# Designs tried in a protein design run: peptides against a protein of PDB entry 4N7V. Part 28

Target 1, 222 residues: chain A of PDB entry 4N7V
Amino acid sequence: TLRSITSPLVAHRLKPIRQKTKKAVVSILDSEEVCVELVKEYASQEYVKEVLQISSDGNTITIYYPNGGRGFPLADRPPSPTDNISRYSFDNLPEKYWRKYQYASRFVQLVRSKSPKITYFTRYAKCILMENSPGADFEVWFYDGVKIHKTEDFIQVIEKTGKSYTLKSESEVNSLKEEIKMYMDHANEGHRICLALESIISEEERKTRSAPFFPIIIGRKP

## One batch from the design tools (peptide; aimed at target 1 I128)

Design b2_p17_7_s4 (made by RFdiffusion4, then SolubleMPNN; from b2_p17_7, 7 letters changed)
Fold by OpenDDE base, seed 2:
Structure b2_p17_7_s4 (fold): chain B 222 residues (1-222), chain A 17 residues (1-17)
Amino acid sequence: as target 1 above (222 residues)
Amino acid sequence: MFKEIEEAIDKRYEEEI
């Protein structure tokens, strides 16, 4: 099943974006729907031959073939759906479209890892918790130029000198210079606070059922 | 597969954050 390969994509709270590759254009729309346009080139002109439009919660996929399958010239936005439209649920999506859905899902996950959910300013740094899940990315931009980027898989450190390295285990973290450990301690504290705030705000959002509370900014740069 | 896309997103991210 498709579900055994990937979960439904989640594009909620993501800003609109449009990114072109050789064979496809992937977009997040104002509606937070995700669109994959499959592109072919004929006589130095690019045409959209197939479109997958995926709902913001990933559960509904609308597929259409512009201009009766002849293709529509590539523009600055997806072509509007015409008469021949197929609609599928996530669990009923034909296997022939699974790779394209997975492409959209991976793109959304990438965008989420670079989309601030919580921005928290401390005395020493700008801390940013991202939208991706599970294990959201967390970035700390110290005002003196040090940067720390935490992911589920690794921690990247950029020192004042510009020296950059990646840590993949607690042993490596424990082997850091004392000066860097101080930055790491601050980053970890900021991370803890952001996670706590996320929990509190999410619970309040659930209770009110109003417009999204995220993204949110806590404090300001000194 | 996403190298070019990632670079574009990174650029946007750095400009927006």
Scores: peptide ipSAE 0.048, ipTM 0.737, DockQ to the pose 0.730
OpenDDE base, seeds 1, 3, 4, 5: peptide ipSAE 0.033, 0.034, 0.029, 0.026; ipTM 0.692, 0.686, 0.671, 0.652; seed 4 fails the geometry check

Design b2_p17_8 (made by RFdiffusion4)
Pose (drawn by RFdiffusion4):
Structure b2_p17_8 (pose): chain A 222 residues (1-222), chain P 17 residues (1-17)
Amino acid sequence: as target 1 above (222 residues)
Amino acid sequence: MEEIEEKIEEEYEEEQE
């Protein structure tokens, strides 16, 4: 059952983005709702045969077929719903559309992995904690020129040369120049600080009923 | 997905530069 494989998507605090493609148009609206529009081409013009719209919390799914000859003319914004429409909860979503919800879930998870939640400026680097929690990606751009990309699985180092390599495990990073560990440790301290900063601020947010406390930009680029 | 991923990565890098 859907929910065996996937969890409801989270599109809160994400910026609006629209993506065209040969098959479909997947987007995130200003209301932070995820919209998936299937697209067909006819008479040198594109038609829409199905629209999936998912709530910001991913719990509510609305699907409408503007069933008509020629479908729906493709535009820059999602079309208004027709009358032959549908609405399901996440658990009550039919066996159909499951391939499409999983696609939307990946799209969102990808977008969150490139959306800054906390931006921290150190003496040596620009630190960014991303949105894809838990275990969000961590990116460090040293003013020195070195780039460090931290994942729940990976550590990625891009030296000033452009010489790039990936370090997966604790043993792999220990196989190191005892100078690059400074970059590693400074980035890890930055990661420690951002995870700490995120916790005490999101805690205050649960105490409040206001506009989101994210994303944050801390300090300034010297 | 690969094409969307590449567009998102290009846009992100441009914002960061």

Design b2_p17_8_s1 (made by RFdiffusion4, then SolubleMPNN; from b2_p17_8, 6 letters changed)
Fold by OpenDDE base, seed 1:
Structure b2_p17_8_s1 (fold): chain B 222 residues (1-222), chain A 17 residues (1-17)
Amino acid sequence: as target 1 above (222 residues)
Amino acid sequence: MEEIEEELDKRYEEELE
């Protein structure tokens, strides 16, 4: 099933973006819908041959073929759907479109990993919890130049000198220099706080049933 | 945006073939 290889994408709270790749243009629209435009080149002109328009919650996929499948010249926005539109639910999406959906999903996930959900200023750092899930990225920008980037898979450290390295195990973290451990400790504390706040705010958001509370900024740079 | 492009092309472009 499609669900076995990816979850429905979630584009809520993401800012509009249009990203050109070699074979596609992927967009997040003002409506928070996601569009994948499949691009073909003919005589040095790019044409959109196929469009997947995915709802903000990832559960509805609308597929159409511009200009009767002949293609529509690539423009600054997806071509409008006209005729011969197919609409699918996530679980009923034909297998032939799974990889394209996965592409969209991974793009959205990437954007989410770069989209602040909570920005928290401490005495020493700007901490940012991102929108991606599970295991949201967490970045700590220390005012003195040290940076720590935590993901589900690794921790990247950039020291004051610009030296950068990646930690992929607890053992490696435990082997850090003492001075770096201090930064890590602060980062971990900021992370804990952001996660706690996310939980509390999300619960309040659920109860209020109003406009989204996120993204939020807590504190300010000293 | 450039970073996003690079990551998409390197890891996911084949999904569109």
Scores: peptide ipSAE 0.034, ipTM 0.715, DockQ to the pose 0.133
OpenDDE base, seeds 2, 3, 4, 5: peptide ipSAE 0.033, 0.033, 0.032, 0.034; ipTM 0.698, 0.698, 0.708, 0.686; seeds 3, 5 fail the geometry check

Design b2_p17_8_s2 (made by RFdiffusion4, then SolubleMPNN; from b2_p17_8, 5 letters changed)
Fold by OpenDDE base, seed 3:
Parts: structure tokens; sequence; C-alpha cells
Structure b2_p17_8_s2 (fold): chain B 222 residues (1-222), chain A 17 residues (1-17)
């Protein structure tokens, strides 16, 4: 099943973006829907041959073929759905569209990993918890120039000298210089606080049933 | 945005063949 290889994408709270590649254009719309436009070139003109429009919660996929499948000239937005429209739920999506859905999902995941959810200014650093999940990216920009970037897969450290390295195991983390461990300790504390705040704020969002509280900024740079 | 573009190209090669 599609669910066995990916979860429904989540585009909530993401800013609109339109990104073109050679053969595709992917967009997050103002509605927070995600569109994948498949592009073909003919006679020095680019045409959109197929569009996947995915709901903000990833659960509904609308697929259509512009201009009766002949294609619609590439423009600054996806073409309107007019011809050969099909609507699927996530669990009923035909297998032939799974890779395209995964493409959209990975794009959204990437955008989420670069989208601040919580910005927290400490005495020593600017900490940022990103929107991706599970295991949201966490960046710490120390005011003295040190940077730590935590992902689910690794920790990247950039020292004051510009020396950069990646840690992928606990043993490597434990082998850090004492000076770097101090930065790591601060980063970990900031991370813990951001996760705690995320939980508390999310609960309040649920209770109030209001517009999203995120993104949030806590504190100010000294 | 440039980083996103690069990663998107890489993902296309994987997913849209």
Amino acid sequence: as target 1 above (222 residues)
Amino acid sequence: MEEIEKKLEEEYEKELK
C-alpha cells in the first residue's frame, strides 16, 4: 500500500512557493494545497501535461490532464482543472501515481525542514525548531559563530574556525572536545524547551479552536 | 530557495522516472 511507504503529506502553515525543475513544477498554493505539474517541451514551448493537486492534509488527490491531455502552456500558476478530472483518497490512489505523490511529499518535507515553527532566543543562541515531523530539524545559531544543526539522522557542527563535521552516532558525540560539548549541552537544552513549548502551545490551539498559533517567536536577541 | 531547487531536482530523478 501507499501508506506502507509514506504518510500523507502535511502542508499546513507553509508559505506559498512555486519551484520549477526541468520536467516538473511543484507549488504550495495560498490554500496550502500542493500541486505537481508534469512538464513536456514541444516546439520550444513548455506544456503541462498532467497535474496532481493534493489537499493540505495530504488525504485527497485530484488528478487532471489539461486541454484534454494535449497539454496547457506553462504559466505562473497551475492550470485550472477542466479535463479528465479524477479524485482519490490517499488510500485509494492508483499505484501509477505513487511515485509522483512521494515526490510531492518529499518536497513538502524539505520545505517543512526549512520552515520555522518555534524560534527561541537564549542568552547565547538563536534556536529554531522546524515544522517537519517526526523528529523536527533543530538549528542553533550561537552569537559567537558556532552553529549546530540537528536532524533525525545526524548532527552537524560548524565551529568558530569554520571547521564543519557531521556526527552520526552517540560515540562520535561522546568524543567531542569539551568546548564543543558545552555548545551541544546548550543546544540540547534549547531543543528540550522548544519541544515542551510545542506540546503546550499545541494543546492550547486544540482547546481554543482558533487560527494557528505557530510560528512563534520567544524572546529577543541580546 | 536554491537549496530547495537542488534537492527537488535530485528527488525528481528518483521519483519521476
Scores: peptide ipSAE 0.033, ipTM 0.692, DockQ to the pose 0.133
OpenDDE base, seeds 1, 2, 4, 5: peptide ipSAE 0.032, 0.031, 0.031, 0.032; ipTM 0.685, 0.680, 0.682, 0.683

Design b2_p17_8_s3 (made by RFdiffusion4, then SolubleMPNN; from b2_p17_8, 7 letters changed)
Fold by OpenDDE base, seed 5:
Structure b2_p17_8_s3 (fold): chain B 222 residues (1-222), chain A 17 residues (1-17)
Amino acid sequence: as target 1 above (222 residues)
Amino acid sequence: MEEIEEELNKRYEEELK
């Protein structure tokens, strides 16, 4: 099943974006829906042959073929659904569309990893917890130029000199220079705080049934 | 945006090639 290999994409709180490749355009709309436009070139003109429109919660997929499959000229937005419209739930999406859905999902996850959820200013750094999940990216921009980027898979360190390296194991982290360990300690503390705040704020959102609180900024640069 | 585009291109090649 599709669910065995991916979860429904989540595009909530994401800003609109449109990215084009040779064969596809993926968009997050103002409505927070996600569209994958499959592009074909004919006579030096690009046409949208197929569109997957995915709801913001990823659970509904509307697939349509502009102009009966002849295609619609590529524009700055997805073409309106008019011909050969099919609607699927996530769980009944035909397998032939799974790769396209996965493409959309991975794109959304990438965007989420670049989308601030919590910005926290400390005495020494600007800390940013991103929207992606599980294991949201966490970035720390120290005011002196050091940068630490934590992901689920690695930790990237950029030193004052611009020297960059990636850590993928605890042993590598333990082998860091003492001066870098101090930055790591601060980063980890900021990370813990952001995670705690995320939990608290999310709970308050649930209780108030109000508009989203995120993204949020806490503190200010000294 | 550029960084996202680069990663997107990789994903494109992997998923839609």
Scores: peptide ipSAE 0.031, ipTM 0.674, DockQ to the pose 0.099
OpenDDE base, seeds 1, 2, 3, 4: peptide ipSAE 0.025, 0.024, 0.028, 0.030; ipTM 0.614, 0.613, 0.680, 0.706; seeds 3, 4 fail the geometry check

Design b2_p17_8_s4 (made by RFdiffusion4, then SolubleMPNN; from b2_p17_8, 5 letters changed)
Fold by OpenDDE base, seed 2:
Order: sequence, then C-alpha cells, then structure tokens
Structure b2_p17_8_s4 (fold): chain B 222 residues (1-222), chain A 17 residues (1-17)
Amino acid sequence: as target 1 above (222 residues)
Amino acid sequence: MEEIEKELEEEYEKELE
C-alpha cells in the first residue's frame, strides 16, 4: 500500500511556494494544497501534461490532464482543473501515481524542515524550531557567528572561523572542544524550551479551535 | 529556494520518469 511507504503529506501552515525542476513543478498554494505539475518540452516550449493536486492534509488527490491531455503551456501557477478530473483518497490512489505522490510528500517534508514554527531569541542566539516531524529541525544562530543545526540524523556546527563539521553520534558530541560545548549546551537549552513551548501552545490551540497560533516569535534580538 | 531545487532534482527527478 501507499501507506506502507509514506504517510499523507501535511502542508498546514506552509507559505505558498513554487519550485521548478526539469520534469516537474511543485507548488504549495494559498489554500495550502500541493500541486505537482508534470512538464514536457516540445518545440522549445514547456507544457504541463498532468497535474496532481493534493489536499493540505494529504488525504485527497485530484488528478487532471490539461487541455484534454494535449498539455497546457507552463505558466506561473498550475492550470485550472478542467471537466475531466479524477479524485482519489490516499488509500485508493492508483499505484501508477505513488511515485509522484511520494515526490510531493518529500518536497513538503523539505519545506517543513525550513519553515519556522517557533523563533526564540535568547541573550546569545536566535533559536528556530522548524515545522517538520517527527524530530523537528532546530537551528541556533549565535550573534557572534557560530551556528548549530540539529536534525533527527545529525548535528552540524559552523564555528566563527567558518570551520564546519557534522556530528552523528553522542561520542562525537562528547569529544567537542570545551568552547564548542558551551555553545552546544546553550543550543540544547534553547531546544528544550522550544519543545516545551510547542507543547503548551499546541494544547491551547487544541482547546480554542481558533486560527493557528503558529508560527510564533518569542522575545527579541538584544 | 535554490537549495530546494537542487535537492529535488538530485534525489527524486528520476522517480518521475
């Protein structure tokens, strides 16, 4: 099943974006729907031959073939659906579209990893918890130029000198220079605080059922 | 945006063929 290889994509709270590659254009719309436009080139002109429009919660997929399958010239936005459209639920999506859905999902995951959910200014750094899950990316931009980027898989450190390295185990973290450990300690504290705030705010959001509280900014740059 | 483009192109474009 499709569910065995990916979960429904989640595009909530993401800003509109349009990203072109050689064979596809992926967009997040104002509606937070996700569109994959499959692009073909003919006579030095690019045409959209197929569109997958995926709901913001990933559970509904609308597929259409612009201009009766002849293709529509590539524009600055997806072509509007025509009369000949197919709608599928996530679990009923034909296998022939699974790779394209997975492509959209991975794009959304990438965008989420770069989308601030909580921005927290400390005395020493700007901390940012991102939207991706599980294990949201966490970035710390120290005002003196040091940068730390935490992901589910690694920690990247950029020192004042510009020296950059990646840590993939706790042993490597423990072997850091004392000066760098101080930055790491601060980053970890900021991370803990952001996670705590996320939990508290999410709970209040659930109770009120209002407009999204995120993204949120805590504090200000000194 | 350029970073996203590069990552998508390198990792997933061939899956759309």
Scores: peptide ipSAE 0.034, ipTM 0.690, DockQ to the pose 0.131
OpenDDE base, seeds 1, 3, 4, 5: peptide ipSAE 0.028, 0.028, 0.028, 0.030; ipTM 0.665, 0.652, 0.662, 0.674; seeds 1, 3, 5 fail the geometry check

## One batch from the design tools (peptide; aimed at target 1 K96)

Design b2_p18_1 (made by RFdiffusion4)
Pose (drawn by RFdiffusion4):
Structure b2_p18_1 (pose): chain A 222 residues (1-222), chain P 18 residues (1-18)
Amino acid sequence: as target 1 above (222 residues)
Amino acid sequence: EEFPDPEPYEPLPPSEPL
């Protein structure tokens, strides 16, 4: 059953983005709702045959077929719903559409992996904690020129040269120049600070009923 | 990734309350 494979998507605090493609148009609206529009081409013009719209919390799914000859003319914004529409909870979503919800879930998870939640400026680097929690990606751009990309699985180092390599395990990073560990440790301290900063601020957010406390930009680029 | 291939048309079932 859907939920066997996937969890409801989370599109909160994400910026609006629209993505055209040969098959469909997947987007995130200003209301932070995820919209998936299936697209067909006819008479040198594009038609829409199906629209999936998923709530910000991913719990509510609305699907409408503007069933008509020629479907729906493709525009820059999602079309208004027709009358032959549908609405389901996440658990009550039919066996159909499951391939499409999973696609939308990956789209959102990809966008969150590139969405800054906390931006921290150190003496030596720009630190960014991303949105794809838990275990969000951590990216460090040293003013010195070195780039460090931290994942739950990976550590990625891009030296000033452009010489790039990936370090997966604790043993692999220990196989190191005892100078690059400074970049590694400074980035890890920055990661420690951002995870700590995120916790005490999101805790205050649960104490409140206001506009989101994210994203944050801390300090300034010297 | 590529978007899933379209399925043949079927009428929608009635909507459900939340």

Design b2_p18_1_s1 (made by RFdiffusion4, then SolubleMPNN; from b2_p18_1, 5 letters changed)
Fold by OpenDDE base, seed 5:
Structure b2_p18_1_s1 (fold): chain B 222 residues (1-222), chain A 18 residues (1-18)
Amino acid sequence: as target 1 above (222 residues)
Amino acid sequence: MEFPEEEPFEPLPPSLPL
């Protein structure tokens, strides 16, 4: 099943973005829907031959073939659906579309990993917890030039000199110079605070059933 | 239709604007 490969994508709170590759264009719309446009070149002109429009919660997929399958000229936005529209639930999506859905999902996950959910200013750094899940990316931009980027898979450190390295194990973290450990300790504290705030705010959102509270900014640059 | 599964996404900035 598709569910055994990926979960429904989640595009809530993401800002509109459009990215073109050679054979596809992927977009997040103002509606927070996600579109995959399949592009074909003919006579030096690019045409959209197929569109997958995915709901913000990932559960509904609308597929259409612009201009009766002849294609519509590539533009700055997906072509409007006109003919040959099919609507599927996530669990009923035909297998032939699974790779395209996964492409959309990967893009959304990438955008989420770059989308601030919580921005927290400390005395020493700007901390940012991103929207991706599980294991949201966490960035710390120290005002003195040190940068730390935490992902589920690694920690990247950029020192004041511009020297950059990646840590993938606890042993590597433990081998850090004491000076860098101080930055890591501060980053970890900021991370803990952001995760705590995320939990509290999310619970209040659930209780209130109001408009989204995220993204949120805590504090200010000193 | 052949889908470009291997086409990498264009790099995004470390943090997108709010």
Scores: peptide ipSAE 0.311, ipTM 0.851, DockQ to the pose 0.069
OpenDDE base, seeds 1, 2, 3, 4: peptide ipSAE 0.307, 0.308, 0.310, 0.308; ipTM 0.849, 0.851, 0.851, 0.851

Design b2_p18_1_s2 (made by RFdiffusion4, then SolubleMPNN; from b2_p18_1, 5 letters changed)
Fold by OpenDDE base, seed 3:
Structure b2_p18_1_s2 (fold): chain B 222 residues (1-222), chain A 18 residues (1-18)
Amino acid sequence: as target 1 above (222 residues)
Amino acid sequence: MEFPEDEPFEPLPPSLPL
């Protein structure tokens, strides 16, 4: 099943964005829907031959073929769904579209990993918890120039000198110089605080059932 | 039409603007 290889994408709270690759254009719309436009070149003109439009919660996929499958000239936004429209639930999506869905999902995950959910200013750093899940990316920009980027898989450190390295194991983290450990300790504390605030705010958001509380900014640069 | 499943996305900044 599709569910065995990926979960429904989640595009809630993401800002509109459009990226063109060689054979596809992927967009997040103002509606928070996700569109994959499949592009073909003919006579020095690019045409959209197929569009997958995915709901913000990832559960509904609308597939259509512009201009009866002949294609519509590539523009600055997806063509409107007018011809050969099919609608599927996530669990009923034909296998032939799974890879295209996964492409959309990977793009959404990338955007989420770069989308601030919580921005927290400490005495020493700007901390940012991102929207991706599980294990949201966490960035720390120290005011003195040190940078730490935590992901589920690794920790990247950029020192004041510009020296950059990636840590993939606890042993490597434990082998850090004492000065760098101090930055790591501060980053970890900021991370814990952001996660705690995320939990509290999410609970209040659930109770109020109003407009989204995120993204939020806590504190200010000193 | 073969979908380029492995085509890299365009690089994004470290954090997108709010």
Scores: peptide ipSAE 0.304, ipTM 0.850, DockQ to the pose 0.056
OpenDDE base, seeds 1, 2, 4, 5: peptide ipSAE 0.302, 0.303, 0.302, 0.309; ipTM 0.848, 0.851, 0.849, 0.851; seed 5 fails the geometry check

Design b2_p18_1_s3 (made by RFdiffusion4, then SolubleMPNN; from b2_p18_1 with P6D E16L)
Fold by OpenDDE base, seed 5:
Structure b2_p18_1_s3 (fold): chain B 222 residues (1-222), chain A 18 residues (1-18)
Amino acid sequence: as target 1 above (222 residues)
Amino acid sequence: EEFPDDEPYEPLPPSLPL
């Protein structure tokens, strides 16, 4: 099943973005829907031959073939659906569309990993918890030029000199110079605080059933 | 037509604007 390969994508709170490649254009719309446009070139002109429009919660997929399958000239936005529209639930999506859905899903996850959910200013750094899940990316931009980027898979450190390295194990973290450990300790504290705030705010959102509270900014640059 | 698994994304900045 598709569900055994990926979960429904989640595009809530994401800003509109459009990325063109050779064979596809992927977009997050103002509606927070996600579109995959399949592009073909003919006579030096690019045409959209197929569109997958995915709801913000990933559960509904609308598929259409612009201009009766002849294609519509590639533009700055997906072509409007006109003819030959099919609507599927996530669990009823035909297998032939799974790779395209996965393409959209991976893109959304990438955008989420770059989308601030919580920005927290400390005395020493700007901390940012991102929207991706599980294990949201966490960035720390120290005002003195040190940068730390935490993901589920690694920690990247950029020192004041511009020297960059990646840590993938606890042993490597433990082998850090004491100076860098101080930055890591501060980053970890900022991360803990952001996760705590995320939990509290999310619970209040659930109780209030109001508009989204995220993204949020805590504090200010000193 | 098979959609390629390795269709690249364009690089994104470390953090998108709020």
Scores: peptide ipSAE 0.289, ipTM 0.846, DockQ to the pose 0.057
OpenDDE base, seeds 1, 2, 3, 4: peptide ipSAE 0.291, 0.038, 0.258, 0.253; ipTM 0.847, 0.722, 0.830, 0.828; seed 1 fails the geometry check

Design b2_p18_1_s4 (made by RFdiffusion4, then SolubleMPNN; from b2_p18_1, 5 letters changed)
Fold by OpenDDE base, seed 2:
Structure b2_p18_1_s4 (fold): chain B 222 residues (1-222), chain A 18 residues (1-18)
Amino acid sequence: as target 1 above (222 residues)
Amino acid sequence: EEFPEEDPFEPLPPSLPL
């Protein structure tokens, strides 16, 4: 099943973006829908031959073939749906479209990893918890130039000198120089606070059924 | 014409202008 390969994509709160490759264009629209346009070149002109339009919650996929499959000239936005539109739920998506859905999902996940959910200013750093899940990216930009980037898989450190390295185990973290451990301790505290606030804010958002509380900014640069 | 079953998708860029 598609579900065994990927979860439904989540494009809520993401800003519009359009990314062109040689054979496809992927977009997040103002509506927070995600579009994959399949592109074919003919006579030095690019044409959109197929469009997958995915709902913001990833659960509905609308597929259409512009201009009766003849294609529509590539533009600054996806072509409007025409006749012969197919609509699928995530669990009923034909296998022939799974790779295209996976591409959209990976793109959205990448965008989410770069989209601030919580920005928290401390005395020493700007901390940012991102939108991706599970294990959201967490960035700490110290005002003195040190940077720490935490992901589910690794921790990247950029020192004041510009020296950069990646840590992949607790042993490597424990082997850090004392001066770097101080930055790591601060980063970890900021991370803990952001995760705690995310939980509390998300619960309040659920209870109130109001407009989205995220993204949120806590504090200000000193 | 159906797109060939070949993976039409290039690797995602490491950075996005967001």
Scores: peptide ipSAE 0.069, ipTM 0.748, DockQ to the pose 0.051
OpenDDE base, seeds 1, 3, 4, 5: peptide ipSAE 0.030, 0.032, 0.030, 0.031; ipTM 0.699, 0.716, 0.688, 0.707

Design b2_p18_2 (made by RFdiffusion4)
Pose (drawn by RFdiffusion4):
Order: sequence, then C-alpha cells, then structure tokens
Structure b2_p18_2 (pose): chain A 222 residues (1-222), chain P 18 residues (1-18)
Amino acid sequence: as target 1 above (222 residues)
Amino acid sequence: SELEEELEELAEEFPIEE
C-alpha cells in the first residue's frame, strides 16, 4: 500500500518553482502546494490531460480531469479545477496515481536538498544547512576556494585546484593530508553550530504561532 | 544551475499511466 514505500511529502518553506518537460509540468506554487500536470501535444500545441495537486503537508491530494476534447491548454500557471474532480487523503489515495505521488515526492525532496535553511558566515567560509531533514545536506564554500559537501552518507571535497574526490567513511577521511583536516574540522564545527542553532530556534517556533523562522542568514560575508 | 540540471534529469522519469 502507498505508505509502504513512501511518506507524505513536505513542501513547507519552499520557494515557487516551475519545471517544464517533454511529458509533464511539475511545480510548487506560491501557496506551497505541489502541482503535477500531465501534458500531451496536439496540433503543434500542448494539452493537459490530468492535474494532481498535493497539499503542503502532503496529506491532501486533489485530482481533476478537465475531461473535454483537446484537454486543457497549457499555460504558465496551473488551470482552475473543473467539476469532475476528486479529493483523497494520503492513506485513501487509490492504487492509481501512486507512481505519480512518488514522483512528486522525489521532486520535493530534491528541491529541499537545494533549499537553504540556515546560512552561517564564518571567518573562513560560508556554511549552509539545507532543508531535507532529517540529516540534511551541508555545504561549505570556503572563501579560500575549497568546497565541502556533506551528506548523511558522503563527504565531498573540492580543492582550490578543482581536484575533486569523495570520502565515504571515517577510515576514508582519516586517509588525509593533516592540513585538509582543518577544512574538514572547521566545516564539521560549522555543521555542529548550525544543527545547534536550528534546534533552539525551531524549539521557539513550536512555542509560537507565527510566520516561519526559516530560512535564516547569520553573519555577513567579510 | 545544479538544481536545474537535476530537475531536467528527474523530469525524464515522469510516469504515464493508462
């Protein structure tokens, strides 16, 4: 059953983005709702045959077929719903559409992996904690020129040369130059600080009922 | 950008159902 494979998507605090493609148009609206529009081409013009719209919390799914000859003319914004529409909860979503919800889930998870939640400026680097929690990606751009990309699985180092390589395990990073560990440790301290900063602020957010406390930009680029 | 490149790759995988 859907929910065997996937968890409801989370599109909160994400910026609006629209993505055209040969098959469909997947987007995130200003209301932070995820919209998936299936697209067909006819008479040198594009038609829409199906629209999936998922709530911000991913719990509510609305699907409408503007069933008509020629479907729906493709525009820059999602079309208004027709009358032959549908609405399901996440658990009550039919066996159909499951391939499409999973696609939307990945789209959102990808966007969050590139959405800054906390931006921290150190003496040596610009630190960014992303949105794809838990275990969000961590990116460090040193003013020195070195780039470090941290994942729950990976550590990625891009030297000033452009010489790039990936370090997966604790043993692999130990196989180091005892100079690059400074970049590694400074980035890890920055990661420690951002995870700590995120916790005490999101804690105050649960104490409140206001506009989101994210994203944050801390300090300034010297 | 990196996000645009990854979204173009992901866009090719869009499923179509009968």

Design b2_p18_2_s1 (made by RFdiffusion4, then SolubleMPNN; from b2_p18_2, 6 letters changed)
Fold by OpenDDE base, seed 4:
Structure b2_p18_2_s1 (fold): chain B 222 residues (1-222), chain A 18 residues (1-18)
Amino acid sequence: as target 1 above (222 residues)
Amino acid sequence: SELEEELKKLGETFPEDE
């Protein structure tokens, strides 16, 4: 099943973006929908042959073939749907489109990993919890130049000297120099606070059923 | 930007049609 290889993508709160690659253009629209445009080149012109338009919650996929399958010239936005439109739920998406959906999901996840959800200014650092899930990326920019980037898979440290390294296990974290551990401790504390705030704010957001509370900024830049 | 570079890299993995 598609669900076995990816979850429905979530594009809520993401800013619009349009990224062209050799084979496709992927866009997050103002509507927070995600469009995958399959691009083919013919006679030195690029044409959109297929469009997957995915809802912001990832649960609905609309597929159409511009200009009766002949393609529509690539423009600055996806071509409008034509008469022959197929609409699928996530669980009913034909297998032939699974890889494209998976790519869209990866695209969105990457964007989410770079999209601030909570920005928290501490005495020593700017902490940022990102939108991706599970295990949202967490970045700490210390005012003295040290940077820590936590992901689900690793922790990257950039020291004042510019020395950079990646930690992938708890043992490696425990083997850090004492001075670096201090930064790590602060980063972890900031991370804990951001996660706690996320939980609290999300709950209030659910209760109010109003406009999104995120992204949010806590504290002041010194 | 870092995002743009990573998206570019991701683009290299776009699935080809069968």
Scores: peptide ipSAE 0.546, ipTM 0.929, DockQ to the pose 0.756
OpenDDE base, seeds 1, 2, 3, 5: peptide ipSAE 0.537, 0.542, 0.541, 0.551; ipTM 0.928, 0.928, 0.929, 0.930; seed 5 fails the geometry check

Design b2_p18_2_s2 (made by RFdiffusion4, then SolubleMPNN; from b2_p18_2, 7 letters changed)
Fold by OpenDDE base, seed 4:
Structure b2_p18_2_s2 (fold): chain B 222 residues (1-222), chain A 18 residues (1-18)
Amino acid sequence: as target 1 above (222 residues)
Amino acid sequence: SELEKELAELGETFPEDD
C-alpha cells in the first residue's frame, strides 16, 4: 500500500514555494496544496505533461494531463486543471503515482524541517522547533556562534571554531567535552520547553478551533 | 538558502517515469 511507504503529507502552515528540478517542478501553493508538475523537454521548450495536485492534508490527489496530454508550457505556476481530471483518495491512489507522491511527501517533509513552528529566545540562544513530524527538527543558534541541530537521526554540533561533527548515539553525546556539554544541556532544556509549549498551544488550538496559533515566537532577542 | 540547497539535492532523486 502507499501507506506502507509514506504517510499523507501535511502542508499546513507552510509558506508558498516553487522548486524546479530537472524532471519536475514542485510547488506549495498559497492554498497550502502541493503540486508536482512533471516536466518534459521538447524542441528546447519545457512542458508540463502531468500534474499531481495534493490537498494540504495529503488525503486528496487530483491528477490531470494539461492540454489533453500534449503538455502545457512551463510557467511560473502550475497549469489549471483540465476537464479530464482524476481525483483519488490517498488510499485509492494508483500505484503508478506512488513514487511521485512519495517524492512530494519528502519535499514537504524537508520544507517542514526548515519551517519554524516555535521560536524561543533564551538568554544564550535562539531555539527553533520545526514543523516536521514525528521528531521535529530542533535548532539552537547560540549568540556566541555555537550551533546545535537536532534531528530524529542525529545531533550536529558546530563549534565556535567552525569545527563540526555529528553525534548518532547517546554514548557519543556523553563523550562530549564539558564545554560542549554545557551547550548541549542548554539546547536540551530549550527543546523540552518548546515541546511543552507545542503541546499546550496545540491543545488550545483544538479547543478554540480558531486560526492557527503557530508559528509562534516566545521571548525576545537579547 | 540551506533549504534551497537541500531541495535541489532532493530534486536529483525525482522518480523517473516507468
Scores: peptide ipSAE 0.544, ipTM 0.931, DockQ to the pose 0.753
OpenDDE base, seeds 1, 2, 3, 5: peptide ipSAE 0.536, 0.541, 0.534, 0.543; ipTM 0.930, 0.931, 0.930, 0.931

